# Peptides against a protein of PDB entry 6PSE: the designs that were tried, part 105

Target 1, 78 residues: chain A of PDB entry 6PSE
Amino acid sequence: PSEEEEYARLVMEAQPEWLRAEVKRLSHELAETTREKIQAAEYGLAVLEEKHQLKLQFEELEVDYEAIRSEMEQLKEA

## One batch from the design tools (peptide; made by RFdiffusion4, then SolubleMPNN)

Design b2_p22_8_s3 (from b2_p22_8, 11 letters changed)
Fold by OpenDDE base, seed 2:
Structure b2_p22_8_s3 (fold): chain B 78 residues (1-78), chain C 78 residues (1-78), chain A 22 residues (1-22)
Amino acid sequence: as target 1 above (78 residues)
Amino acid sequence: as target 1 above (78 residues)
Amino acid sequence: MPSDEEIEAFFQGILDEAAAAA
């Protein structure tokens, strides 16, 4: 039998004291996992914003670079 | 009493059938939340990698830009 | 790979759900 099937059987045959302890354990793990999920989402949004700002700066620099490059090229051809 | 205290009391007074159902519910929610947390972490890592690559490209462009700027400045001063 | 907009929506969805549950 799979671990999932064994666990299901354990739950069905468990005494109330074990079941209450399991509810407490699962509730605690769910709360922790939920907190971690939220933190991951907050961090992810921050990184996305940083990437966006960096992209804007990169595009501005590209414009400035092409302006100087073009001016330099004209001087070399004259 | 707080919702947490009321829930704790419910668990203590609950019948085995309710407890088994609650274990099943919490297990399901934990599995879903865990999957979402993992997905969030994977997306966050991908965005970090993209940001890193963009930063490298930006730094390379800065070097090229400063080289041309310096050459142009020397020509203007001569 | 999902777009940045899709990733943003995913993260924001998590936060919205958390806010609704709080």
Scores: peptide ipSAE 0.662, ipTM 0.881, DockQ to the pose 0.981
Fold by OpenDDE base, seed 3:
Structure b2_p22_8_s3 (fold): chain B 78 residues (1-78), chain C 78 residues (1-78), chain A 22 residues (1-22)
Amino acid sequence: as target 1 above (78 residues)
Amino acid sequence: as target 1 above (78 residues)
Amino acid sequence: MPSDEEIEAFFQGILDEAAAAA
């Protein structure tokens, strides 16, 4: 039997005291996991924004660099 | 009473059939939330790596740009 | 690998779900 099937059987055969404890455990884990999931999403969006800002700065610098490079190249060829 | 206190009381007074159903519900939600948390972490790491690579490229371009800018400035002052 | 837009949508989806549940 799979672990899931074994767990299902355990729940079916469990006493109320065990079931209450399991509800408490699962509720706690769910709360923690939910908080962590939300934090991960918030952090991920922040990093995406930082990456986007960096990309914009990089593109601006590329334009400026190519302008100066081209001007310098023209001076060398003259 | 807080929602948490009310829920705790509900669990304490619940019948085994309700408790089994609650365990099943919480287990399902925990599994889904865990999967989403893991996926969020993986995506976040990927974006961080891309941002880091972009930062390295940006820093290299800054060095090259300042070199050409300085050379051009010297030519203009001469 | 998913695009930045897809990743953003995924993260925003998590936050939207959390806001709806609150």
Scores: peptide ipSAE 0.661, ipTM 0.881, DockQ to the pose 0.967
Fold by OpenDDE base, seed 4:
Structure b2_p22_8_s3 (fold): chain B 78 residues (1-78), chain C 78 residues (1-78), chain A 22 residues (1-22)
Amino acid sequence: as target 1 above (78 residues)
Amino acid sequence: as target 1 above (78 residues)
Amino acid sequence: MPSDEEIEAFFQGILDEAAAAA
């Protein structure tokens, strides 16, 4: 049997005291996992914002670079 | 009483059938939340890598820009 | 704001934990 099937059987055959303890354990793990998921989302958004700002700076520099490149090319063609 | 205290009391007074259903519910939510947390981490690492690559490209462009700027400045001073 | 290295370590920690549990 799979671990999932074995666990399901354990839950079906368990006494109320074990079930209450398992509810407590799962509730705790769910709360912690939820907190970590939220923090991961917050960090992800922060990195996205930083990447976006960097992209804007990069695009501005590309415009400035192409302007100088074009000016230099015009001077060489003359 | 807090919602947590009320829930704790519910668990303490619950019958085995309710407790088994609650274990099933919490196990399902934990599995889903864990999957979402993992996806958030994978996405976060991808964005970090994209930001890193963009930063490298930006730094390379800055070097190229300063080279052209310096060359242009030298030509203007001659 | 945490550093990129700290954020990376946090995300990698999540993945390492998941891999260990699988």
Scores: peptide ipSAE 0.657, ipTM 0.881, DockQ to the pose 0.979
Fold by OpenDDE base, seed 5:
Structure b2_p22_8_s3 (fold): chain B 78 residues (1-78), chain C 78 residues (1-78), chain A 22 residues (1-22)
Amino acid sequence: as target 1 above (78 residues)
Amino acid sequence: as target 1 above (78 residues)
Amino acid sequence: MPSDEEIEAFFQGILDEAAAAA
Protein backbone atom coordinates (compact mmCIF):
# COMPACT_ATOMS: atom_id res chain seq x y z
CA PRO B 1 0.00 0.00 0.00
CA SER B 2 1.06 3.59 -0.57
CA GLU B 3 2.15 5.73 2.35
CA GLU B 4 -1.08 7.63 1.87
CA GLU B 5 -3.12 4.46 2.23
CA GLU B 6 -1.14 3.40 5.27
CA TYR B 7 -1.63 6.81 6.82
CA ALA B 8 -5.35 6.58 6.12
CA ARG B 9 -5.47 3.24 7.91
CA LEU B 10 -3.55 4.65 10.84
CA VAL B 11 -6.06 7.49 11.13
CA MET B 12 -8.94 5.01 11.03
CA GLU B 13 -7.47 2.85 13.77
CA ALA B 14 -6.04 5.65 15.92
CA GLN B 15 -7.17 6.50 19.42
CA PRO B 16 -8.74 9.88 20.17
CA GLU B 17 -5.57 11.11 21.90
CA TRP B 18 -3.51 10.45 18.80
CA LEU B 19 -6.15 12.05 16.59
CA ARG B 20 -6.20 15.20 18.71
CA ALA B 21 -2.43 15.40 18.54
CA GLU B 22 -2.57 14.94 14.77
CA VAL B 23 -5.16 17.71 14.41
CA LYS B 24 -2.87 19.97 16.41
CA ARG B 25 0.16 19.03 14.31
CA LEU B 26 -1.67 19.56 11.03
CA SER B 27 -3.14 22.86 12.20
CA HIS B 28 0.31 24.10 13.08
CA GLU B 29 1.81 23.02 9.77
CA LEU B 30 -1.10 24.55 7.88
CA ALA B 31 -0.67 27.86 9.68
CA GLU B 32 3.05 27.98 8.94
CA THR B 33 2.59 26.92 5.33
CA THR B 34 -0.14 29.51 4.86
CA ARG B 35 2.10 32.25 6.25
CA GLU B 36 4.90 31.24 3.89
CA LYS B 37 2.49 31.20 0.95
CA ILE B 38 1.31 34.70 1.78
CA GLN B 39 4.87 35.92 2.18
CA ALA B 40 5.79 34.38 -1.15
CA ALA B 41 2.87 36.17 -2.81
CA GLU B 42 3.91 39.49 -1.30
CA TYR B 43 7.50 39.09 -2.44
CA GLY B 44 6.34 38.02 -5.88
CA LEU B 45 4.19 41.10 -6.28
CA ALA B 46 7.03 43.35 -5.16
CA VAL B 47 9.40 41.85 -7.71
CA LEU B 48 6.76 42.14 -10.42
CA GLU B 49 6.32 45.81 -9.68
CA GLU B 50 10.06 46.42 -9.76
CA LYS B 51 10.30 44.54 -13.03
CA HIS B 52 7.47 46.62 -14.46
CA GLN B 53 9.16 49.88 -13.49
CA LEU B 54 12.42 48.68 -14.95
CA LYS B 55 10.65 47.75 -18.17
CA LEU B 56 9.17 51.22 -18.47
CA GLN B 57 12.59 52.78 -17.94
CA PHE B 58 14.07 50.43 -20.50
CA GLU B 59 11.44 51.33 -23.08
CA GLU B 60 12.03 55.03 -22.53
CA LEU B 61 15.75 54.56 -22.95
CA GLU B 62 15.17 52.56 -26.13
CA VAL B 63 13.20 55.44 -27.58
CA ASP B 64 15.92 57.92 -26.68
CA TYR B 65 18.62 55.63 -28.00
CA GLU B 66 16.88 55.11 -31.32
CA ALA B 67 16.41 58.84 -31.69
CA ILE B 68 20.11 59.54 -31.22
CA ARG B 69 21.12 56.53 -33.31
CA SER B 70 18.90 57.69 -36.14
CA GLU B 71 20.23 61.22 -35.95
CA MET B 72 23.80 59.96 -35.93
CA GLU B 73 23.15 57.69 -38.89
CA GLN B 74 21.57 60.54 -40.84
CA LEU B 75 24.54 62.78 -40.12
CA LYS B 76 26.95 60.12 -41.33
CA GLU B 77 24.99 59.54 -44.53
CA ALA B 78 24.98 63.27 -45.37
CA PRO C 1 -12.81 33.13 24.13
CA SER C 2 -10.99 33.47 20.83
CA GLU C 3 -12.01 31.35 17.87
CA GLU C 4 -8.74 29.52 18.37
CA GLU C 5 -9.61 28.70 21.97
CA GLU C 6 -13.10 27.61 20.98
CA TYR C 7 -11.67 25.41 18.26
CA ALA C 8 -9.23 23.90 20.74
CA ARG C 9 -12.11 23.06 23.05
CA LEU C 10 -14.04 21.53 20.20
CA VAL C 11 -11.08 19.30 19.37
CA MET C 12 -10.76 18.23 23.00
CA GLU C 13 -14.42 17.31 23.27
CA ALA C 14 -14.85 15.86 19.78
CA GLN C 15 -15.68 12.25 19.02
CA PRO C 16 -13.26 10.09 17.05
CA GLU C 17 -15.40 10.31 13.92
CA TRP C 18 -15.21 14.09 13.92
CA LEU C 19 -11.49 14.00 14.64
CA ARG C 20 -10.85 11.67 11.71
CA ALA C 21 -12.84 13.96 9.45
CA GLU C 22 -10.87 16.94 10.73
CA VAL C 23 -7.56 15.19 10.09
CA LYS C 24 -8.73 14.50 6.55
CA ARG C 25 -9.83 18.11 6.05
CA LEU C 26 -6.60 19.55 7.41
CA SER C 27 -4.50 17.14 5.38
CA HIS C 28 -6.29 18.22 2.24
CA GLU C 29 -5.91 21.92 3.00
CA LEU C 30 -2.25 21.44 3.88
CA ALA C 31 -1.61 19.64 0.61
CA GLU C 32 -3.30 22.38 -1.41
CA THR C 33 -1.60 25.18 0.49
CA THR C 34 1.76 23.46 0.12
CA ARG C 35 1.25 23.15 -3.62
CA GLU C 36 0.31 26.83 -3.86
CA LYS C 37 3.37 27.78 -1.81
CA ILE C 38 5.63 25.81 -4.13
CA GLN C 39 4.00 27.34 -7.20
CA ALA C 40 4.46 30.80 -5.75
CA ALA C 41 8.13 30.09 -5.13
CA GLU C 42 8.65 28.77 -8.66
CA TYR C 43 6.88 31.77 -10.14
CA GLY C 44 8.81 34.16 -7.93
CA LEU C 45 12.14 32.74 -9.02
CA ALA C 46 11.09 33.03 -12.65
CA VAL C 47 10.16 36.69 -12.23
CA LEU C 48 13.44 37.37 -10.43
CA GLU C 49 15.33 35.84 -13.32
CA GLU C 50 13.36 37.90 -15.83
CA LYS C 51 14.05 41.04 -13.84
CA HIS C 52 17.74 40.18 -13.70
CA GLN C 53 17.92 39.67 -17.45
CA LEU C 54 16.06 42.92 -18.05
CA LYS C 55 18.45 44.74 -15.74
CA LEU C 56 21.42 43.42 -17.67
CA GLN C 57 19.85 44.52 -20.94
CA PHE C 58 19.12 47.92 -19.47
CA GLU C 59 22.70 48.36 -18.30
CA GLU C 60 24.02 47.37 -21.71
CA LEU C 61 21.70 49.84 -23.38
CA GLU C 62 22.82 52.57 -20.99
CA VAL C 63 26.42 51.96 -21.98
CA ASP C 64 25.55 52.05 -25.68
CA TYR C 65 23.44 55.16 -25.22
CA GLU C 66 26.18 57.02 -23.39
CA ALA C 67 28.65 56.07 -26.08
CA ILE C 68 26.48 57.47 -28.85
CA ARG C 69 25.48 60.50 -26.79
CA SER C 70 29.11 61.28 -26.10
CA GLU C 71 30.07 60.85 -29.74
CA MET C 72 27.20 63.09 -30.83
CA GLU C 73 28.14 65.74 -28.29
CA GLN C 74 31.75 65.69 -29.43
CA LEU C 75 30.70 66.05 -33.05
CA LYS C 76 28.53 69.05 -32.20
CA GLU C 77 31.30 70.73 -30.24
CA ALA C 78 33.78 70.36 -33.13
CA MET A 1 11.81 45.60 1.46
CA PRO A 2 14.12 42.61 1.27
CA SER A 3 16.83 42.40 -1.35
CA ASP A 4 16.49 40.26 -4.45
CA GLU A 5 19.03 37.89 -2.93
CA GLU A 6 16.96 37.52 0.22
CA ILE A 7 13.80 36.94 -1.80
CA GLU A 8 15.58 34.39 -3.96
CA ALA A 9 16.86 32.60 -0.87
CA PHE A 10 13.34 32.54 0.52
CA PHE A 11 11.86 31.02 -2.64
CA GLN A 12 14.71 28.58 -3.04
CA GLY A 13 14.30 27.56 0.58
CA ILE A 14 10.69 26.66 -0.10
CA LEU A 15 11.65 24.55 -3.09
CA ASP A 16 14.52 22.85 -1.28
CA GLU A 17 12.24 21.95 1.60
CA ALA A 18 9.65 20.59 -0.79
CA ALA A 19 12.25 18.52 -2.61
CA ALA A 20 13.56 17.10 0.64
CA ALA A 21 10.07 16.15 1.75
CA ALA A 22 9.19 14.46 -1.53
Scores: peptide ipSAE 0.657, ipTM 0.881, DockQ to the pose 0.979

Design b2_p22_8_s4 (from b2_p22_8, 10 letters changed)
Fold by OpenDDE base, seed 5:
Structure b2_p22_8_s4 (fold): chain B 78 residues (1-78), chain C 78 residues (1-78), chain A 22 residues (1-22)
Amino acid sequence: as target 1 above (78 residues)
Amino acid sequence: as target 1 above (78 residues)
Amino acid sequence: MPSDEEIRAFFEAILAEEAARR
């Protein structure tokens, strides 16, 4: 039998004391996993914002670079 | 009483049928939440990698920009 | 790979769900 089938059997045959303990365990794990999921989402949004700001800076530098490159090219040709 | 205290009381007073249903519900929610957490982590890592690549490109452009700026400054002073 | 907009929407959905639950 699969682990899932064995677990399902365990739940079906379990006494109330085991079931209460399992509810407690699962509730705890769910709370922790939910916290971690939320934290991951918050961090992800922060990184997206950082990437966006970096992209804006990069685009500004590209404009400045092309301006100087063009001026340099004109000076060398004159 | 807090919602947590009320829930704890419900679990303590619940019949086995309710407890089995609650184990099933919590197991399902835990599985879904875990999947979402993992997906969030994967997306976060992808964005981090993109940000890192962008940073490398930005640093390369900064080097090129400073080289041209320096050359331009020398030409204007000579 | 998903777009930045898709990734953003995914993260924001997670946070919106949390805000609604509280």
Scores: peptide ipSAE 0.640, ipTM 0.876, DockQ to the pose 0.978
Fold by OpenDDE base, seed 3:
Structure b2_p22_8_s4 (fold): chain B 78 residues (1-78), chain C 78 residues (1-78), chain A 22 residues (1-22)
Amino acid sequence: as target 1 above (78 residues)
Amino acid sequence: as target 1 above (78 residues)
Amino acid sequence: MPSDEEIRAFFEAILAEEAARR
């Protein structure tokens, strides 16, 4: 049998005391995992924003660079 | 009493059938939440990598820009 | 590879779910 099937059997045959403990355990793990998930999402959004701002700065610099490059090229060709 | 206290009481007074159902519910939610957490982490890492690459490109462009700017300034001052 | 918009939506959905739970 799979681990899942074995666990299912355990749950089916377990006494109330074990079941209560398992509910407590699972509730705790769920709370922690949920917190971590939220933190990951918050952090991810922050990084996305930083990347976006950096992209804007990069594009601005590209424009300025091309302007100077073009001017320089014109001066050299004259 | 808080919702947490009320829930704790419910678990304490619940019959085995309810407890088994609750274990099943919590296990399912934990599995889903875990999957989402992992996915969030993977996405966050991907965005971080993209931001890093963009930062490197930006820094390279800054160097090139300053080089041309300096050359242009020298030409104008001569 | 998901787009930034898709990734954003995913993260925002997580946060929205949490807000609804509280």
Scores: peptide ipSAE 0.641, ipTM 0.876, DockQ to the pose 0.977
Fold by OpenDDE base, seed 2:
Structure b2_p22_8_s4 (fold): chain B 78 residues (1-78), chain C 78 residues (1-78), chain A 22 residues (1-22)
Amino acid sequence: as target 1 above (78 residues)
Amino acid sequence: as target 1 above (78 residues)
Amino acid sequence: MPSDEEIRAFFEAILAEEAARR
């Protein structure tokens, strides 16, 4: 049987004391995993914002660079 | 009592049938939450990589820009 | 790869779910 099937059998055959302990364990793991999920989402949004700001700065610099490049090209051709 | 205390009491007083159902519910929620956490981490890493590549491009452009700016400044002062 | 907008929506959905639970 798969690990999932074995676990399912264990749950079906388990005594109340084991089941209560398992509920506690799962509740704890769920709380921790939920917290980690939320933290990952918060960090992800922060990085998205940073990337967006960097993109804006990059685009601004590209405009300035092209302006100077064009001016330089004109001066060299004259 | 707090919701947490009420839940704890429910678990302590619950019959095996309820406990088995609760284990199943919590296992399902944990699996879903874990999948979402992993997905969030993967997306976050992807954005981080994109930001890093953009940063490298930005820094390269800054170097090129300063080179042209300096050359232009020298030409204008001559 | 998902778009930045799709990624944003995914993260915001996670946070919205948390806010609703509180």
Scores: peptide ipSAE 0.640, ipTM 0.876, DockQ to the pose 0.978
Fold by OpenDDE base, seed 4:
Structure b2_p22_8_s4 (fold): chain B 78 residues (1-78), chain C 78 residues (1-78), chain A 22 residues (1-22)
Amino acid sequence: as target 1 above (78 residues)
Amino acid sequence: as target 1 above (78 residues)
Amino acid sequence: MPSDEEIRAFFEAILAEEAARR
């Protein structure tokens, strides 16, 4: 039997004390996992913002670089 | 009483049928939340990688820019 | 690969769900 089937059987045959403990365990894990999910989302948004700012800086530098490159090219051709 | 205290009391007083249903509910929610957490982490890593690549490109462009700037400065001083 | 907009929407949905629980 699969682990899932074995677990399902365990739940069906379990005494109330075990079931209460399992509810407690699952509740705790759910709370922790939820917190981690939220934290991941917050962090992800922060990284997106950082990437966006970096992109803007990069694009600005590209413009400046092309300006100097063009000027240099013109000077060397003259 | 807090919602947490009320829930705790409910769990303690619950019949096995309710407890089994609650285990099933919590297991399902945990599975879904875990999936979302994992996906959030994966997306976060993808964005981090993109940001890192962009940073490398930016740093390379900075070096190139400074090289041209310096060359231009030298030419203008000569 | 998902777009930045799609990723943003995903993260914001998670946070919106949390805000709704509070």
Scores: peptide ipSAE 0.641, ipTM 0.877, DockQ to the pose 0.970

## One batch from the design tools (peptide; made by RFdiffusion4, then SolubleMPNN)

Design b2_p23_1_s1 (from b2_p23_1, 10 letters changed)
Fold by OpenDDE base, seed 5:
Structure b2_p23_1_s1 (fold): chain B 78 residues (1-78), chain C 78 residues (1-78), chain A 23 residues (1-23)
Amino acid sequence: as target 1 above (78 residues)
Amino acid sequence: as target 1 above (78 residues)
Amino acid sequence: SLPSDEEIRAFFQAILDEARAAA
């Protein structure tokens, strides 16, 4: 039998004391996992914003670079 | 009483049928939340990698820009 | 393939919105 089937049988045959303990365990794990999920989302949004700001800076530098490159090219051709 | 205290009392006084149903509910929610957490982590890592690559490109452009700026400055002073 | 930044942003925001609604 699969681990899932074995677990299902365990739940079916378990006494109330085991079931209460399992509810407590699962509730705790769910709370922790939920916190981690939220934290991951917060970090993800922060990194997206950082990447966006970096992209804007990169585009500004590209404009400045092309301006100087063009001026330099003109000076070398004159 | 807090919602947590009320829930704790409910678990203590619940019949096995309710407890089994609660184990099933919590297991399902945990599985879904875990999947979302993992997905969030994967997306976060991908965005981090993109930001890193962009930063490398930005730094390369800065080097090139400073080289041309310096050359331009020398030409204007001569 | 990797979703767009907008899709990724929406995914993260949905998680946070759900958390806020549950609180």
Scores: peptide ipSAE 0.657, ipTM 0.884, DockQ to the pose 0.978
Fold by OpenDDE base, seed 1:
Structure b2_p23_1_s1 (fold): chain B 78 residues (1-78), chain C 78 residues (1-78), chain A 23 residues (1-23)
Amino acid sequence: as target 1 above (78 residues)
Amino acid sequence: as target 1 above (78 residues)
Amino acid sequence: SLPSDEEIRAFFQAILDEARAAA
């Protein structure tokens, strides 16, 4: 039997005291995991925004660079 | 009393059948929340890596741009 | 295979929206 099946059996045969403790444990883990999930989402959004701003700056610089490069190329070829 | 205190009281007074159902519910929610947390972490890491690569490219372009700008400035001033 | 930035943003935002709704 899988660990899941064994756990299920344990729950089915458990006494109320164990079950209450398990509810408490699971509630705690759920709360922590939920907080971590939220934090990950907040961080992810921040990074996305930073990447977006950086991309815009990069694209602007590319335009400026190509302009100067082209001017320089023309000067060298003339 | 807070919802947490009320819930705690409910758990303390609950019958085994309710407790088993609650364990099942919490286990399911924990599994789902965990999966979402992991997914969020994976996406966040991917975006972070993309941002990092973009940052490197941007910095390289800045160096190249300043080099050409400086050369152009020297040519104009000479 | 990675979702677009828009899809990723939507995913994160959904998490935050759910959290706010539950609070």
Scores: peptide ipSAE 0.658, ipTM 0.884, DockQ to the pose 0.969
Fold by OpenDDE base, seed 2:
Order: sequence, then C-alpha cells, then structure tokens
Structure b2_p23_1_s1 (fold): chain B 78 residues (1-78), chain C 78 residues (1-78), chain A 23 residues (1-23)
Amino acid sequence: as target 1 above (78 residues)
Amino acid sequence: as target 1 above (78 residues)
Amino acid sequence: SLPSDEEIRAFFQAILDEARAAA
C-alpha cells in the first residue's frame, strides 16, 4: 500500500485522542509553512526590486560607455 | 474568547467524524501551502541568479568604461 | 521555463495579498 493509503487508513481507524494530536500537529506545520511561504515571497520581491535597480544602473552606464566609445572612435579616425 | 481559544475548545469537544474531516482539511492546506512555499523559493533563487549575472556584467562594463574614460582624459589633457 | 519577472512578481504579491486578507 502507498504511504497515502496507509495514512488514510490510520486516520479512519484512529481514536479521538490521536486525531486531536494530529490536528494539533498539522495546524502547527501549516502555521510554520505559511510563515515561511510569506517570508519567501517578501524576499523574492525584494530581490526583484534590487535586480530592477541594477538593470537601470547598467543601462545608464551602457549609454555613457557608448557615448565615450563613439567619441574615442571619432578621435582615432581623424 | 479569542478565535484560537474557540478553535481549541472545538477540537477538544469534537467527535471523531469532525476530527477526521479537520485532519483532511489541514492536510490539504498544508500540501498546497508547501507547494507554494517551494515554488516561491525556486523563483527567488532564479531571480537571485539573474541579479548576480547582471552584477557581473555591470562590473565588467565599469572596468571597460573606466579604461576608456581614463584614455579620453589623458587625450584631453595633452 | 522560468516565468517573466512580472509573472514572478504577481505570484509573490498574490501570496502576500492572501496573507493580508487572512490576518
């Protein structure tokens, strides 16, 4: 039998005391996992913003670089 | 009474049928939340990697820019 | 394939919006 089927059978055959303990366990794990999910989303958004800012800086530098490169090329061709 | 206290009382007073249903509900929510957490972490890491690659490119461009800037400055000073 | 930054942003924001609504 699969682990899922075995667990399902355990739940079906369990006494109230076990079931209450399982509800408590699952509630705790759900709360922790939810907090971790939220934290991951917060961090992800922060990194996206940092990447965006870096991209803007990079694009600005590219413009400046091309300007100087072009000027230098003109000087070398003269 | 707080929602937490009310829920705790409900769990303590609940019949096996309700408890089994609650285990099923919590298990489902935990599975979904876990998948979302993992997905969030994966996306976060991917964005981090993209940011890192962009930073490397930016640093390389800075070096090239400073080289040309310095050369141009020398030419203008002569 | 990895989704676009906009899609990733939307995914993260949805998580946070859900959390706010539940609080």
Scores: peptide ipSAE 0.658, ipTM 0.883, DockQ to the pose 0.979
Fold by OpenDDE base, seed 3:
Structure b2_p23_1_s1 (fold): chain B 78 residues (1-78), chain C 78 residues (1-78), chain A 23 residues (1-23)
Amino acid sequence: as target 1 above (78 residues)
Amino acid sequence: as target 1 above (78 residues)
Amino acid sequence: SLPSDEEIRAFFQAILDEARAAA
């Protein structure tokens, strides 16, 4: 039998005291995991925003660079 | 009483059938939340890597830009 | 393949929205 099947059997045969303890355990783990998930999402959004700002700066610099490059090329060809 | 206190009381007074159902519910929610947390972490890392690569490209362009800017300034001052 | 930035943003935002609704 799989671990899942064995766990299911355990739950079926468990006494109320064990079941209450398991509810408490699972509730705690769920709360922690939920908090971690939220934190991951917050950090992810922050990094996305940073990347976006960096991309904008990069594109601005590319424009300026190409302008100077073109001017320089013209001066050298004259 | 808070919602948490009321829930705690419910768990204490619950019959085994309810407790088993609650274990099943919480297990399911935990599994889903865990999967989402993992996915969030994976996406976060991917975005971080993209930002890092973009930063490197930006820094390279800054160096090239300053080189051309300096050369252009020298040509104009001569 | 990796989702677009917009899709990733939506994913994160959905998590936060869900959390806010549950609070």
Scores: peptide ipSAE 0.658, ipTM 0.884, DockQ to the pose 0.974

Design b2_p23_1_s2 (from b2_p23_1, 9 letters changed)
Fold by OpenDDE base, seed 1:
Structure b2_p23_1_s2 (fold): chain B 78 residues (1-78), chain C 78 residues (1-78), chain A 23 residues (1-23)
Amino acid sequence: as target 1 above (78 residues)
Amino acid sequence: as target 1 above (78 residues)
Amino acid sequence: SLPSDEEIRKFFEDILAEEAERA
């Protein structure tokens, strides 16, 4: 049997004391995993904002660079 | 009593049938929350990598820009 | 392929919104 099927059998045959302990264990793991999920989302949004700001700065520099490059090329062609 | 205290009492006084259902519910929520956490981490890492590549491109453009700016300034001063 | 930045943003915001409503 798969681990999932074996676990399902264990739950079906378990005594109340084991079941209460399992509820407590799962509740704790769920709380921790939820906190980690939230932290990952907060971090991801922060990095997205940083990337966006960097992209804006990059685009501004590209405009300035092309302006100077074009001026330089015109001077060399004349 | 707080919701947490009320829930704790419910678990202590619950019958095996309710406890088995609660284990199933919590297991399902944990699995879903875990998938979301993993997905959030994967997206966050991907955005970090994109930001890093953009930063490298930005720094390269800064070097090229300063080179042209300096050359242009030298030509204008002479 | 990766989703767009907007889709990723929405994914993160949905996580935070869901937890804010539950808490």
Scores: peptide ipSAE 0.633, ipTM 0.876, DockQ to the pose 0.979
Fold by OpenDDE base, seed 3:
Structure b2_p23_1_s2 (fold): chain B 78 residues (1-78), chain C 78 residues (1-78), chain A 23 residues (1-23)
Amino acid sequence: as target 1 above (78 residues)
Amino acid sequence: as target 1 above (78 residues)
Amino acid sequence: SLPSDEEIRKFFEDILAEEAERA
């Protein structure tokens, strides 16, 4: 039998005391996992914003670089 | 009473059939939340890697820019 | 393949929105 089938059988044959303990365990794990999921999403959004700001800075520097490169090229051609 | 206290009382007074259904519900929610947490972590890591690559490119461009700027400054001083 | 930044952003925002509705 799969672990899922064995667990399903355990739940079906369990006493109320075990079931209450399992509800408590699962509730705790769900709360922790939910908190971690939220934190991951918040962190991910922060990194996306930082990447966006860096991209803007990079594009500005590219413009400045091309301007100087073009001026330098013109001076060398003269 | 808080919602938490009311829920705790419900679990304590519940019949086995309700408890089994609650275990099933919580197990399902935990599985879904875990999947989403993992996916959030994977996406967050991917964005971090892209940001890191962009930062390296930015730093390389800064070096090239300063080199041309310095050369241009020397030409203007001559 | 990796989703676009916009798709990833939406994924994170959807997580946060879902939790805000449950709270």
Scores: peptide ipSAE 0.632, ipTM 0.876, DockQ to the pose 0.970
Fold by OpenDDE base, seed 5:
Parts: structure tokens; sequence; C-alpha cells
Structure b2_p23_1_s2 (fold): chain B 78 residues (1-78), chain C 78 residues (1-78), chain A 23 residues (1-23)
């Protein structure tokens, strides 16, 4: 039997004291996992914003670079 | 009493059938929340990697820009 | 393949929105 099937059997045959303890355990793990999920989402959004700002800066630098490159090319051709 | 205190009392007074159902509910929610947490972490890591690659490209362009800027400045001073 | 930035953003925002509704 899979660990899942064994766990299911344990839950079916468990006494109330074990079940209450398991509810407490699962509630705690759910709360922690939920907090971690939220933190991951907040962090992910922050990184997306940082990447977007960096992309804008990169595009601005490309424009400035092409302007100087073009001027330099004109000077070399003169 | 807080909702947490009311829930705690419910768990303490609950019958085995309710407790088994609650274990099943919490296990399901934990599994889903865990999957979402993992997915959020994976996406966050991927965006971080993309940002890092963009940063490297930006730094390379800055070097090239400064080289041309310096050359241009020298030509203007000559 | 990796989802677009917009799809990833929506995924994160949906997580935060879901939690805001539960609170």
Amino acid sequence: as target 1 above (78 residues)
Amino acid sequence: as target 1 above (78 residues)
Amino acid sequence: SLPSDEEIRKFFEDILAEEAERA
C-alpha cells in the first residue's frame, strides 16, 4: 500500500485524541505554508517590477548608445 | 471569543466523524497550498534569472557606451 | 515553457487576492 493509503487507514482507525492532534498539526502546517506562499508571491512581484525597471533603463541606454555610435560613425566618415 | 478560540473549542468537543472530515479537508488544502507555494517559488526564481541576464547585458552595454563616450570626448578635445 | 511576465504577475496577484478575500 502507498503511504497515502496507509495514512488513510490510520485516519479511519484513529482515536479522537490522535485526530485532534492531527487537526492541530495540519492547521499549523497550512498556516505556515500559506504564509510562505504569500511571501513568495510578494517577492515575485517585486522582482518583476525590478526587471521591468531594468528593461526601461536598458532601452534608454540603447538609445543613447545608438546616438553616440551614429555621431562617431559620421565623424569617421568625414 | 476569537474565531480561533471558537474553532479550538469545536475541535475539542468534536466527534470522530467530524475530526476525520476535518483532517481530510486540511490535508487537501495543505496539498493545494503547497503546490501553489512551489509554483510561486519556481516562477520567482525564473524571473530572477531573467533579471540577472538582463543585468549582465546592461552592464556590457554600459562598458561599450563608456568606451565610445570616452573616444568621442577625446575627439572633441583634439 | 515559462509563462509570460503578465501570466506570472497574474498568478502572484491571484494568490494575494485570494488571501485578501479570506481575511
Scores: peptide ipSAE 0.633, ipTM 0.876, DockQ to the pose 0.977
Fold by OpenDDE base, seed 4:
Structure b2_p23_1_s2 (fold): chain B 78 residues (1-78), chain C 78 residues (1-78), chain A 23 residues (1-23)
Amino acid sequence: as target 1 above (78 residues)
Amino acid sequence: as target 1 above (78 residues)
Amino acid sequence: SLPSDEEIRKFFEDILAEEAERA
């Protein structure tokens, strides 16, 4: 049997004391996993914003660089 | 009583049938939340990697820009 | 392939929105 099938059987055959403990365990794990999910989402949004700001700065620098490069090229041709 | 205290009391007083249903519910929610957490982490990592690559490109461009700027400044002083 | 930044943004925002509604 799969681990899932074995677990399902365990739940079906379990006494109330085990079931209460399992509810407590699962509730705790769910709370922790939910917190981690939220933290991951918050962090992901922050990184997205930082990446966006960096992209804007990069694009500005590219414009400035090409301007100076072009000026330098023109001076060398003269 | 807080919702948490009321829930704790419900679990303590619950019959096996309710407890089994609750284990099933919590297991399902945990599985879904875990999948979402993993997906969030994967997306966050991907964006972080893209940001890092962009940062490296930006730093390279900054070096090139300062080199040309300095050369141009020297030419203007001569 | 990786989804667009906007799709990823929406994914994160949806997670946070769901939690805000439950709180």
Scores: peptide ipSAE 0.632, ipTM 0.877, DockQ to the pose 0.976; fails the geometry check

